# Designs tried in a protein design run: peptides against a protein of PDB entry 7Q4I. Part 9

Target 1, 281 residues: chain A of PDB entry 7Q4I
Amino acid sequence: HENSTIAERLYSEVRVLCWIMTNPSNHQKKARHVKRTWGKRCNKLIFMSSAKDDELDAVALPVGEGRNNLWGKTKEAYKYIYEHHINDADWFLKADDDTYTIVENMRYMLYPYSPETPVYFGCKFKPYVKQGYMSGGAGYVLSREAVRRFVVEALPNPKLCKSDNSGAEDVEIGKCLQNVNVLAGDSRDSNGRGRFFPFVPEHHLIPSHTDKKFWYWQYIFYKTDEGLDCCSDNAISFHYVSPNQMYVLDYLIYHLRPYGIINTPDALPNKLAVGELMPEI

## One batch from the design tools (peptide; made by RFdiffusion4, then SolubleMPNN)

Design b1_p8_7_s3 (from b1_p8_7, 6 letters changed)
Fold by OpenDDE base, seed 3:
Structure b1_p8_7_s3 (fold): chain B 281 residues (1-281), chain A 8 residues (1-8)
Amino acid sequence: as target 1 above (281 residues)
Amino acid sequence: PPFDKDPY
């Protein structure tokens, strides 16, 4: 038996289906660049659109296009996943066609959790939802049980989940998930640093003279710092990443190495019981 | 400026 790398082990043990929010106008402009970069590292990759594209592996959902239909598209995407793909993975990531994701770092974060635990992770925001909700742009990942509860228990009940297609998709799914007791997990690392980011690396890494009144500081659920300590060494996602920046990030993360520096991975944590969470930091 | 984007 060849000793598989830890990454290969996690690829088999922590199966991730990635679905990408896109539209027909972005198939060639954005979505294909996800498929050509970080999307290759998902166990399953699906593009959720309003038009079929066999080259992209895009699904035509029964929804209109535009910002006012994002919630409708999210509902139909998870219905499609539940019907066709619920057993193809353990975890189900939503990302935008301008989100970049380090899937290995996500598998590392998810490794201790049972996919039967009703939990989801992302960049947690505090408004509108008591337990918080996950930023749509940073991407968010549901356990298999969270998807089941969302599709089977929440979506059919207008008292638990908004029946119309209007509203902010991330807030609306956050309300639905809370109403079926899916927990908004803590995605921070052991040092309390974030892993899911709603902006590009530059905006988080460079201390900005942003007014403390900026919406992000009012929305972030956990206190965060700017600069080099802003971000986990095992960061998972960044948003507003251009197609060109996806290739740059792919090169920097997977190809560029400082000569003479050997990275040794940390030991994997113990697996949690069903329903158990890591301690909050 | 950095963070010149809305939450949605």
Scores: peptide ipSAE 0.043, ipTM 0.775, DockQ to the pose 0.533
Fold by OpenDDE base, seed 4:
Structure b1_p8_7_s3 (fold): chain B 281 residues (1-281), chain A 8 residues (1-8)
Amino acid sequence: as target 1 above (281 residues)
Amino acid sequence: PPFDKDPY
């Protein structure tokens, strides 16, 4: 028998709305597999598309498709969330239709934070935004207050937030969030290991896949290593996860068990005050 | 290379 008591508590206390960036051509190919795997562990799951799909729970946003419209789709997605779903959760995760997320590990990371704290988390990158920004592919999670500030304060002001739909989605939201004093949090664990990953586990776990000239090493905000110490035992997300790999990860994480090994969860940290962050490591 | 994925 699995003891899920702490996970169930966190499911109730740390409510997460997951919105998935997708398009009509990927509803069946990718998004459906998110819904059938990790997406079922969100408190609410919404697929943000350009076409409605009632079987998927996909929303037709008033945006075009393609990479050049991702920023437009992100703006409309958060507007839609704010209008219809701001009270349905405490935290609002953006993920791609090829991002895999361990939602329980995200709830554990978020547990000490108030959803009224203007903060967001993800894989922090250094360029373009002074405080950093979160990698779009790794997925990023906004507090309820961060969503409010983004939609109500940033989006209506062209001086704070880019009105055009063009640009790198993750960079542009990062600029907007910085301009409304939403803090780019530290998602690392107590050992300084990352939790949000812009690649598949294999690419982070296996050393020597990339040289030091690889863009990722210039983009990472915090120092990270390759190999077994790359990744938190409580890792939250991986990107470029194929539909088949989603089922493999779901099996490995939630079903496959080494007989005779019992994992005990660490104690929950103390809750922070509104506006307080965990100290950077 | 397989890792030359655009950061976007």
Scores: peptide ipSAE 0.043, ipTM 0.780, DockQ to the pose 0.583
Fold by OpenDDE base, seed 5:
Structure b1_p8_7_s3 (fold): chain B 281 residues (1-281), chain A 8 residues (1-8)
Amino acid sequence: as target 1 above (281 residues)
Amino acid sequence: PPFDKDPY
């Protein structure tokens, strides 16, 4: 028997809409497996595509397919969310159809923040955007106010937000959000460990997998370590997770238990005022 | 390999 009382409280108090970036060729191959695993723990789950799929709950956005259209799809996805779903949640997660997310850990990180604070979280990268931007693959989460500012203030203004659909979607949304004073938050835990990861757990946990010249070490905003200290015990996301690995992760995280070990959750922090952030570590 | 990923 599990005691989920705190998780149930956070499910009600920290409402998350998850939108999944996908395409028609991946509806059955990838997106369906998100829906059958971690996506069921979102308050609302929507698949953003170019074709409608009623079994998946996929929306047909007015965009073309291919990597060169990801920025166009991101803009249309947030327009769709703002028009139809802005009051259905407090926080709005973008993830890919090969991102795995521990939604309870995200709710724990977000709990102290007001959804009216213009902030977003993810794996922060330092290039191209002064305050940093969040890695697209690791997934990133916007407050309700951040979505409002993006759609209402940034998107209509070509001086604030790129009007064409080309470019790296994560960099382009990062530029737009900075231009409307949405803050790039710190997603690290109280020990300075990351929560959003642009690769699978193996690549972060096993030291010396990459040379120090690997682009990731040049892109990370905060200094991070390899090995067991790479990752928070309350990690939120991993990228490049295969459909089969999603079911393995679901089993390992939610079913497999070491007999005789009981984890007691830390006390919830105090809630912050609107516009207030946790101190950077 | 998973490491041959570019940041884009």
Scores: peptide ipSAE 0.043, ipTM 0.778, DockQ to the pose 0.617
Fold by OpenDDE base, seed 1:
Structure b1_p8_7_s3 (fold): chain B 281 residues (1-281), chain A 8 residues (1-8)
Amino acid sequence: as target 1 above (281 residues)
Amino acid sequence: PPFDKDPY
């Protein structure tokens, strides 16, 4: 038997709505495997698509498909959330249908923050946006106030937020959020290790597989190292996770145990006031 | 190769 008392407390106190970016061709191939694995640990799970699927709980947004419409889909997804679900959660995670998320680790990171603080978290990149923006593939989480500011203040104003549906989705939301004073938070742990990852664990954990000229090293906002020190023990997300690997990760994280090793969780930090952030490391 | 992915 596991003692889940702290995880159950955080499930109640740090409510997360997860919305999954998908399309009709991926409902059966990818999205259903999110629903059967990590997505079941969200307080609310919604699949954002161009077609309705009652088995998946997919919403048909008024958008086209393809990479050029991802920004359009993100805008409509957050409009839908604000209209129908803004009170169903405190935090609103975007993930792809090939992102894997350890929701308990996200709740732990978010616990000290007020949902009324205009903040969002993810894998922070430095180009295009002065404060940085969060990688689309790693997934990113907005506070309730960040969603309100995005939908009510940013989206209606073409000077604050791009009206067209074209562009890099993660960059465009990053610009919009900056323009309404939503802060790009630091998601690193107390050791300075990342929690949101735009690739699979293998790519981050194994050193010397990339040239230093690889775009990621130019994009990452915080200095990071390769190898065992790359990743927090409380890592939150990985991208490009195949449907099969989702079940492997679900087994390894939640079922497989080394006999005689018990992990004791750290104490919860003190809660911050509205508008306060954790100190930068 | 590993990390040969588009940022978008």
Scores: peptide ipSAE 0.044, ipTM 0.784, DockQ to the pose 0.546

Design b1_p8_7_s4 (from b1_p8_7, 6 letters changed)
Fold by OpenDDE base, seed 3:
Structure b1_p8_7_s4 (fold): chain B 281 residues (1-281), chain A 8 residues (1-8)
Amino acid sequence: as target 1 above (281 residues)
Amino acid sequence: PPFEKNPY
């Protein structure tokens, strides 16, 4: 029998609202598979769309469709969350409808942090934003205080946050968050291995003969290696995960076990005070 | 996001 006592404790103490970036054409093709796999492990799951879907629990945001509206959709999504759901969770994850997330690993990473600390986590990129910004596809998680600052302090001020709906969604939120002193946290594990990934596991785990000039190596904030040491044993997310691969990952992570091998979880770290961060590695 | 590309 499986012992989930620690996971159940973290589910209660580290409450996560997951919002999924989607569109009406992907409700059946992608979003429903998030709901049927990893999304069921969020404390609250909301699909942010341009059309309502009661079967999916999709919200119709007042935005147009298309890549040029992603920033507009992100702004409206966080406004909606702040108005209706700010007390329903402690942490607020953005993911795409082709992002897979191990929510228990995210709760473990977040456990020491106060939700009143103005911080957010994800796959940190170094360009365009001085402190860095988090990759949109890998998904990123804001503290409750980070959401408050974004919606209340940043969004109403065109000098702090872009009023137009155009631009790179992840870069624009990164600029806004920096301008209200929300810290771009370090999501790496104690061994310096990443937890949020902008590609599928295969692309990180298999040493690619990719030229060192590949954009990813120029964008990553923290130096990382390829191969087996690329990824934390407590990895949180992967992007470009097909609907079929979501079910494969769900099986591999939660059901498939090597007989006779028992994993004992590490002890939980001490909780940090409000405003404190874990030491950078 | 606009900067995310398949590495292959």
Scores: peptide ipSAE 0.039, ipTM 0.775, DockQ to the pose 0.235
Fold by OpenDDE base, seed 1:
Structure b1_p8_7_s4 (fold): chain B 281 residues (1-281), chain A 8 residues (1-8)
Amino acid sequence: as target 1 above (281 residues)
Amino acid sequence: PPFEKNPY
């Protein structure tokens, strides 16, 4: 028998709404597999689309399809969440329909933070936004206060937030959040290892997979090395995960066990005050 | 490969 007592406590104390960026062509191909794997561990799971799907629990947002509409879809998704779901959770995760997330590891990272703290977490990139922004593909999580500030303070003001639907979704939300004093948090563990990853595990774990001139090394906000020290033991997300790989990861993480090895969880940290962050490493 | 995709 597995002892889930701490995970159950965190499920109750660190409530996460996950919204999945998808489109009608991906409902059956991708989004359904999120629902059948890691998405079942969210407190609430919503698929944000341009068409309704009652089997998937997909919402039809008033947006067009295509890469040029991702920013429009993100704005409408957070408006929908604020109107209908702002009290259903403490934290609000955006993920793609090919992102895999270990929700328990995210709850562990978020546990010390107040949801009334204006903060968001993800894979932090340094270009375009002074404090940095979070990679769209790795997924990013907003506090309840961050969602409130985004929807109520940023979106209605064209000086604070881009009114058109064009641009890089992750950069544009990063600009809007900075303009309303939502802090770009540090998602690294106590050893300085990353938790949100914009690629599959293989691409982060294997040293020298890319040239040092590869864009990723110019974009990362925090310096990280390749190899075994790349990734936290409590990693949260990976991107470009195929539907088949989602089931493999779900099996490896939650079912496959090396006999006689028991992981004892670290003690929970002390809770922070409203507006307080963990010290930067 | 996915790793070569632009984040945009």
Scores: peptide ipSAE 0.044, ipTM 0.783, DockQ to the pose 0.726
Fold by OpenDDE base, seed 5:
Structure b1_p8_7_s4 (fold): chain B 281 residues (1-281), chain A 8 residues (1-8)
Amino acid sequence: as target 1 above (281 residues)
Amino acid sequence: PPFEKNPY
């Protein structure tokens, strides 16, 4: 028998709205597999598209198709969330339709933080934004206050937030959030291990896939290692996960158990005050 | 492949 009492508590106390970046050509190919796997563990799941799909729960945003419109889609997605769903959750996760997320591990990371703290988390990159920005592919999570500041304070002001729809969506939201004093949090665990990953587990766990000149090593904000020490035991996300691999990950994480090994969860940390952050490691 | 994604 499995004891999920702590996970059920966190599901109630750390409410997460997950929005998935998708398009009409990927509704059946990718997005439905998110809905059938990790997306079912969100408190609210919405697919942000250019076409409505009632079977998927996809929203038609007023945006064009293609990679050049990702920033436009991100702006419209958060406007839609603010208008319809800002009180339905405490935290607001962006993920791609090929991102896999362990939502319980995200709730554990977020538990001490107030949703009224202007903060967001993800895989932090160092270029272009002074405080850093979060990788779009790894997924990133905004507090309720961060969403409010983005939509109400940043988006209406062309001096604070890019008005056109061009550019890298993750960099552009990172600039906007910095300009309204939303903090780029540290998502690492107490051992300094990352939780949000812009690639599949294999590429982080197996050393020597890339040389030291690979762009990722130049972009990563915090020093990180390859191999077993790359990744937290409470890792949150991986990117470029195929639809078939989502079902494999669901089986490995939630069904497959080593007989005779019982993991006792660590005690929950104390809750932080509004505006308080955990110390960086 | 995942490694071909260069943001810039």
Scores: peptide ipSAE 0.043, ipTM 0.786, DockQ to the pose 0.685
Fold by OpenDDE base, seed 2:
Structure b1_p8_7_s4 (fold): chain B 281 residues (1-281), chain A 8 residues (1-8)
Amino acid sequence: as target 1 above (281 residues)
Amino acid sequence: PPFEKNPY
């Protein structure tokens, strides 16, 4: 027997729309496995593509395919969300079709924040954007106000937001959001451990003799360690997760239990006022 | 490996 009462409360109070970046070649190979695993725990799940797929619930955005169109697809995805779905959720997660997300842990992190606070969360990187930007692969979550500011204030203004569809989508949205005073939040837990990860769990958990010159250590905004202390007990996302690994993670997180160990959840924090952030650690 | 991939 499992008690999900707090998770059910958070499902109702912290509504999340998840949109998945995909393409027609990945509908069956990748996106379908998101829908069958972690995506079912979103309040709403939408696949953003260049072709419609009624089995997947994929939207055909007016964009081309390829890496150079990811920024164009991100802009059109958020325009579509704002036009059709802005009231369907409080928070709006972008993820890739090879991102795995523990949505309950994301709701826990987001619980104290007002959706009217102009904030977004993810794996924060320090280059190119003064406040930082969130890694595209780890997934990033915008408040409702952040989506409004992005679509209404940033996108129509070429001085605030890049009009071209080229560029790194995560960097470009990070620039746009900074230019409309959407804050790049701190997603770390109370122990300073990360929650959004741009790689698979193995790459973060296993201390590798990774050269300190590895790009990730230069890009990460907050100091992080490898090993068991790399990752929050309430970690939210991992990237480069294969379709098979999604089912493994679903089993390990939601089904596999060590007999005789009962986890008691921490108390929910107090809710913050509009515009208020959690104290920096 | 994914860990060696530049996100760009």
Scores: peptide ipSAE 0.043, ipTM 0.785, DockQ to the pose 0.718

Design b1_p8_8_s1 (from b1_p8_8, 5 letters changed)
Fold by OpenDDE base, seed 3:
Structure b1_p8_8_s1 (fold): chain B 281 residues (1-281), chain A 8 residues (1-8)
Amino acid sequence: as target 1 above (281 residues)
Amino acid sequence: SPFDKNPL
């Protein structure tokens, strides 16, 4: 028997809308596998594309396709969410169609925070944005208030938010959010281990996979270890996960169990006031 | 993201 009572409680109390960055060529190749695996654990799942797909639940945004349109697609995605879905969830996750997310672990991280706190979480990088920004591939999650500020306050003002559709999507949203005082939160666990990862588990778990000159080590906002201590026991996301690996991860995380080992979850922390953050480690 | 790279 499995006891999911706490997970079910968090599903109700920490509502997450997941929007997936995709394109028409990836609807069948990638996006449908998100829907069939981790995406089914979101309270709401929407695929943001340039073409409608009723089978996938894909939305056709008024944007072109290609790398130079990712920022444009992100802006239109959040505009769409604000117009149609802002009250359907408390938190709003952006992920790629090759990002894998353990939604229960994200709910656990988010539980103490008010969705009215202007904050967002992800894999924090230090360049370009003073407070940092969240890696696009690792996925990032905005509070409801962060979405409101982004769409209502930042996007309409060219001085606060880039009006054209060019640039690095994750950097540009990071700049916009900073300009409207949305805080770049600390997603690390109580042991200081990261939860959002811009690569596959193998690349983080294997020691000396890359040298210290690799760009990632210069970009990470918080010092991190490699090997088994790289990652939280409650890790949230990994990037560059193939469709087949999504099913493998689903099996390993939700089905495969070592017989005789029983996991007991930690107690939930106290909820924070609006505007309050967890202490940084 | 333009900054997303496979370390391989």
Scores: peptide ipSAE 0.037, ipTM 0.747, DockQ to the pose 0.232
Fold by OpenDDE base, seed 2:
Structure b1_p8_8_s1 (fold): chain B 281 residues (1-281), chain A 8 residues (1-8)
Amino acid sequence: as target 1 above (281 residues)
Amino acid sequence: SPFDKNPL
């Protein structure tokens, strides 16, 4: 027996459309496992591909495949969302087909924010974009207003958005969003712990004397620690999660319970006004 | 390395 009343409330009040970056070769290998695990907890789930797959709910975007087309696919994905789905959700998550997301934790983070606030969240990196940008692999979530600004204001203007399809998709969308005053939000919890992660839980949780020169430490926007304090109790995403590990995570997070331990959720924060952000930590 | 992936 489980009480999901608050989660059900948030499912209704904080509607999330998840779009998954995939390709035809990964429909069966990866994407279907997203659909069978965490993706089923999105209010709407769409797989953005170059080929249609009705079983998967994959959309064929007018883009080529390969790493050099990820930015093109991201642009077309959000154009598609804006045209067909902008009212189907309040928030719009991009994730990879090897990203695992705890959607309930994302709804909890997003709850106080207005979807009319031009903001987006994820694992914030500091290079290339003044306000920072969100790691593509960790997944990033745009407000409805952020999507509108991206598609309507940024994409049509070559001065605001890269017109070709090359480049790092997460950096390029970060540049575009900054140029239309979409704010790069702080996704950390009240203890300053991250919620979006560009690696698997093991890599963040295990204190390893990683070389301080490792790129991640140079890229991360906010100071982060390793070990148990690395990650929020309400962590949202992890990247490089294999299909098998998605099922493991689903089991661990949603099924496996230590007997006799009952978690009482914290009270929901007050809702913010349009344009208002949570105080910096 | 625990963090051996590139950001791109």
Scores: peptide ipSAE 0.037, ipTM 0.755, DockQ to the pose 0.534
Fold by OpenDDE base, seed 4:
Structure b1_p8_8_s1 (fold): chain B 281 residues (1-281), chain A 8 residues (1-8)
Amino acid sequence: as target 1 above (281 residues)
Amino acid sequence: SPFDKNPL
């Protein structure tokens, strides 16, 4: 039998609203598979689209579709969340409809932090934003205070936040968040291993998969390596996960076990004060 | 790229 007592505790104490970036053409192709796999482990799951879908629980945001509208959709998504759902969770995850997330591992990472701390986490990239920004594909999670600052302080001010809908959404939100003193947190584990990944597990785990000239190695904020040491045992997300691979990951993570091996969870860390962060490694 | 698309 499985003992989920700690996971159940964290489900209650670290409430996560997951919003999924999608579009009408992907409701059936991708988004429904998120809903049927990892999305069911969020405290609340919302699909942000341009068309309503009652079966999916998709919201029609007042935005166009296409890559050039992702920033517009992100702004409207967080406005929608702030207006309707800001009290439904403590943390607010953005993920794509091809992102897979181990929500329990995210709750574990977030546990020590106050939702009133202006912080967000993800796969930190170093270009364009001084403190860094979080990769859009890997998914990123904002505290409740970060959402408040983004929507109330940043978005209404063109000096703080880009008013047009163009640009890379992850860079633009990163700029906005920096301008309202939302901190780009360190999501690495105690061994310095990453938790949010902008690619599939295979691409991170296999050594020499890419040349050192590959953009990722120049973009990553913290030094990282390929192979098993690339990734935390408590990894949170992977990107470019196909619908079929979502079910495979769900099976491997939650069902498949080697007989006779039992893992014991580490003790929870001490909670931090409001505004306090874990020291960077 | 073997790691899918460019971030931009």
Scores: peptide ipSAE 0.041, ipTM 0.766, DockQ to the pose 0.632
Fold by OpenDDE base, seed 5:
Structure b1_p8_8_s1 (fold): chain B 281 residues (1-281), chain A 8 residues (1-8)
Amino acid sequence: as target 1 above (281 residues)
Amino acid sequence: SPFDKNPL
């Protein structure tokens, strides 16, 4: 038996639309496995592609395929969301078709924030954007107000947002969001541990997996290290997760239990006013 | 590989 009362409350009060970046060649290979695992815990799940797939619930955006079109696809995805789904959720998560997300942990992080606060969260990187930007692979989540500002204020203005489709999508959206005063939030837990991760758990948890010259250590906005202290007990996302590993993670997180250990959740924090952020650690 | 060569 399981008591999910708090999770059910947050499912209703912290509504999340998840959009998955994919392409037609990955509908069956990757995207379908997102739909069959963590994606079913989103309030709304949409796959953003260049071809329609009714079985997957994939949308055909007017974009080409390939890594050079990711920024174009991101712009069209958020335009589509704003036009059709802006009131279907409070928060709007971008993830890749090889990102795994613990949606309950994301709702817990987002609970105190107003969706009318212009803010977004993810794994914050420090280069190129003054306030930082969120790693594309780790996934990033925009408030409803952040989506509105991006689509209505930033995208139509070439001075605020890149009009062509070239460039790193995560950097480019980070620039656009900064230019319309959407804040790059701090997603760390109360112990200063990260929640959004651009690699698989093994790469973050195991010390000496990489040297200190590895680009990640130069890019990460907040000081962090490898080992158990790298990652929150309420971690939200991991990247480069294979389809098979998604099912393993679903089993480990939602089914496998150590007998006799009872998890008692922390009390929910007080809700913040519109425009208010949690204190940085 | 789960590691990306460069985020850009």
Scores: peptide ipSAE 0.038, ipTM 0.752, DockQ to the pose 0.696

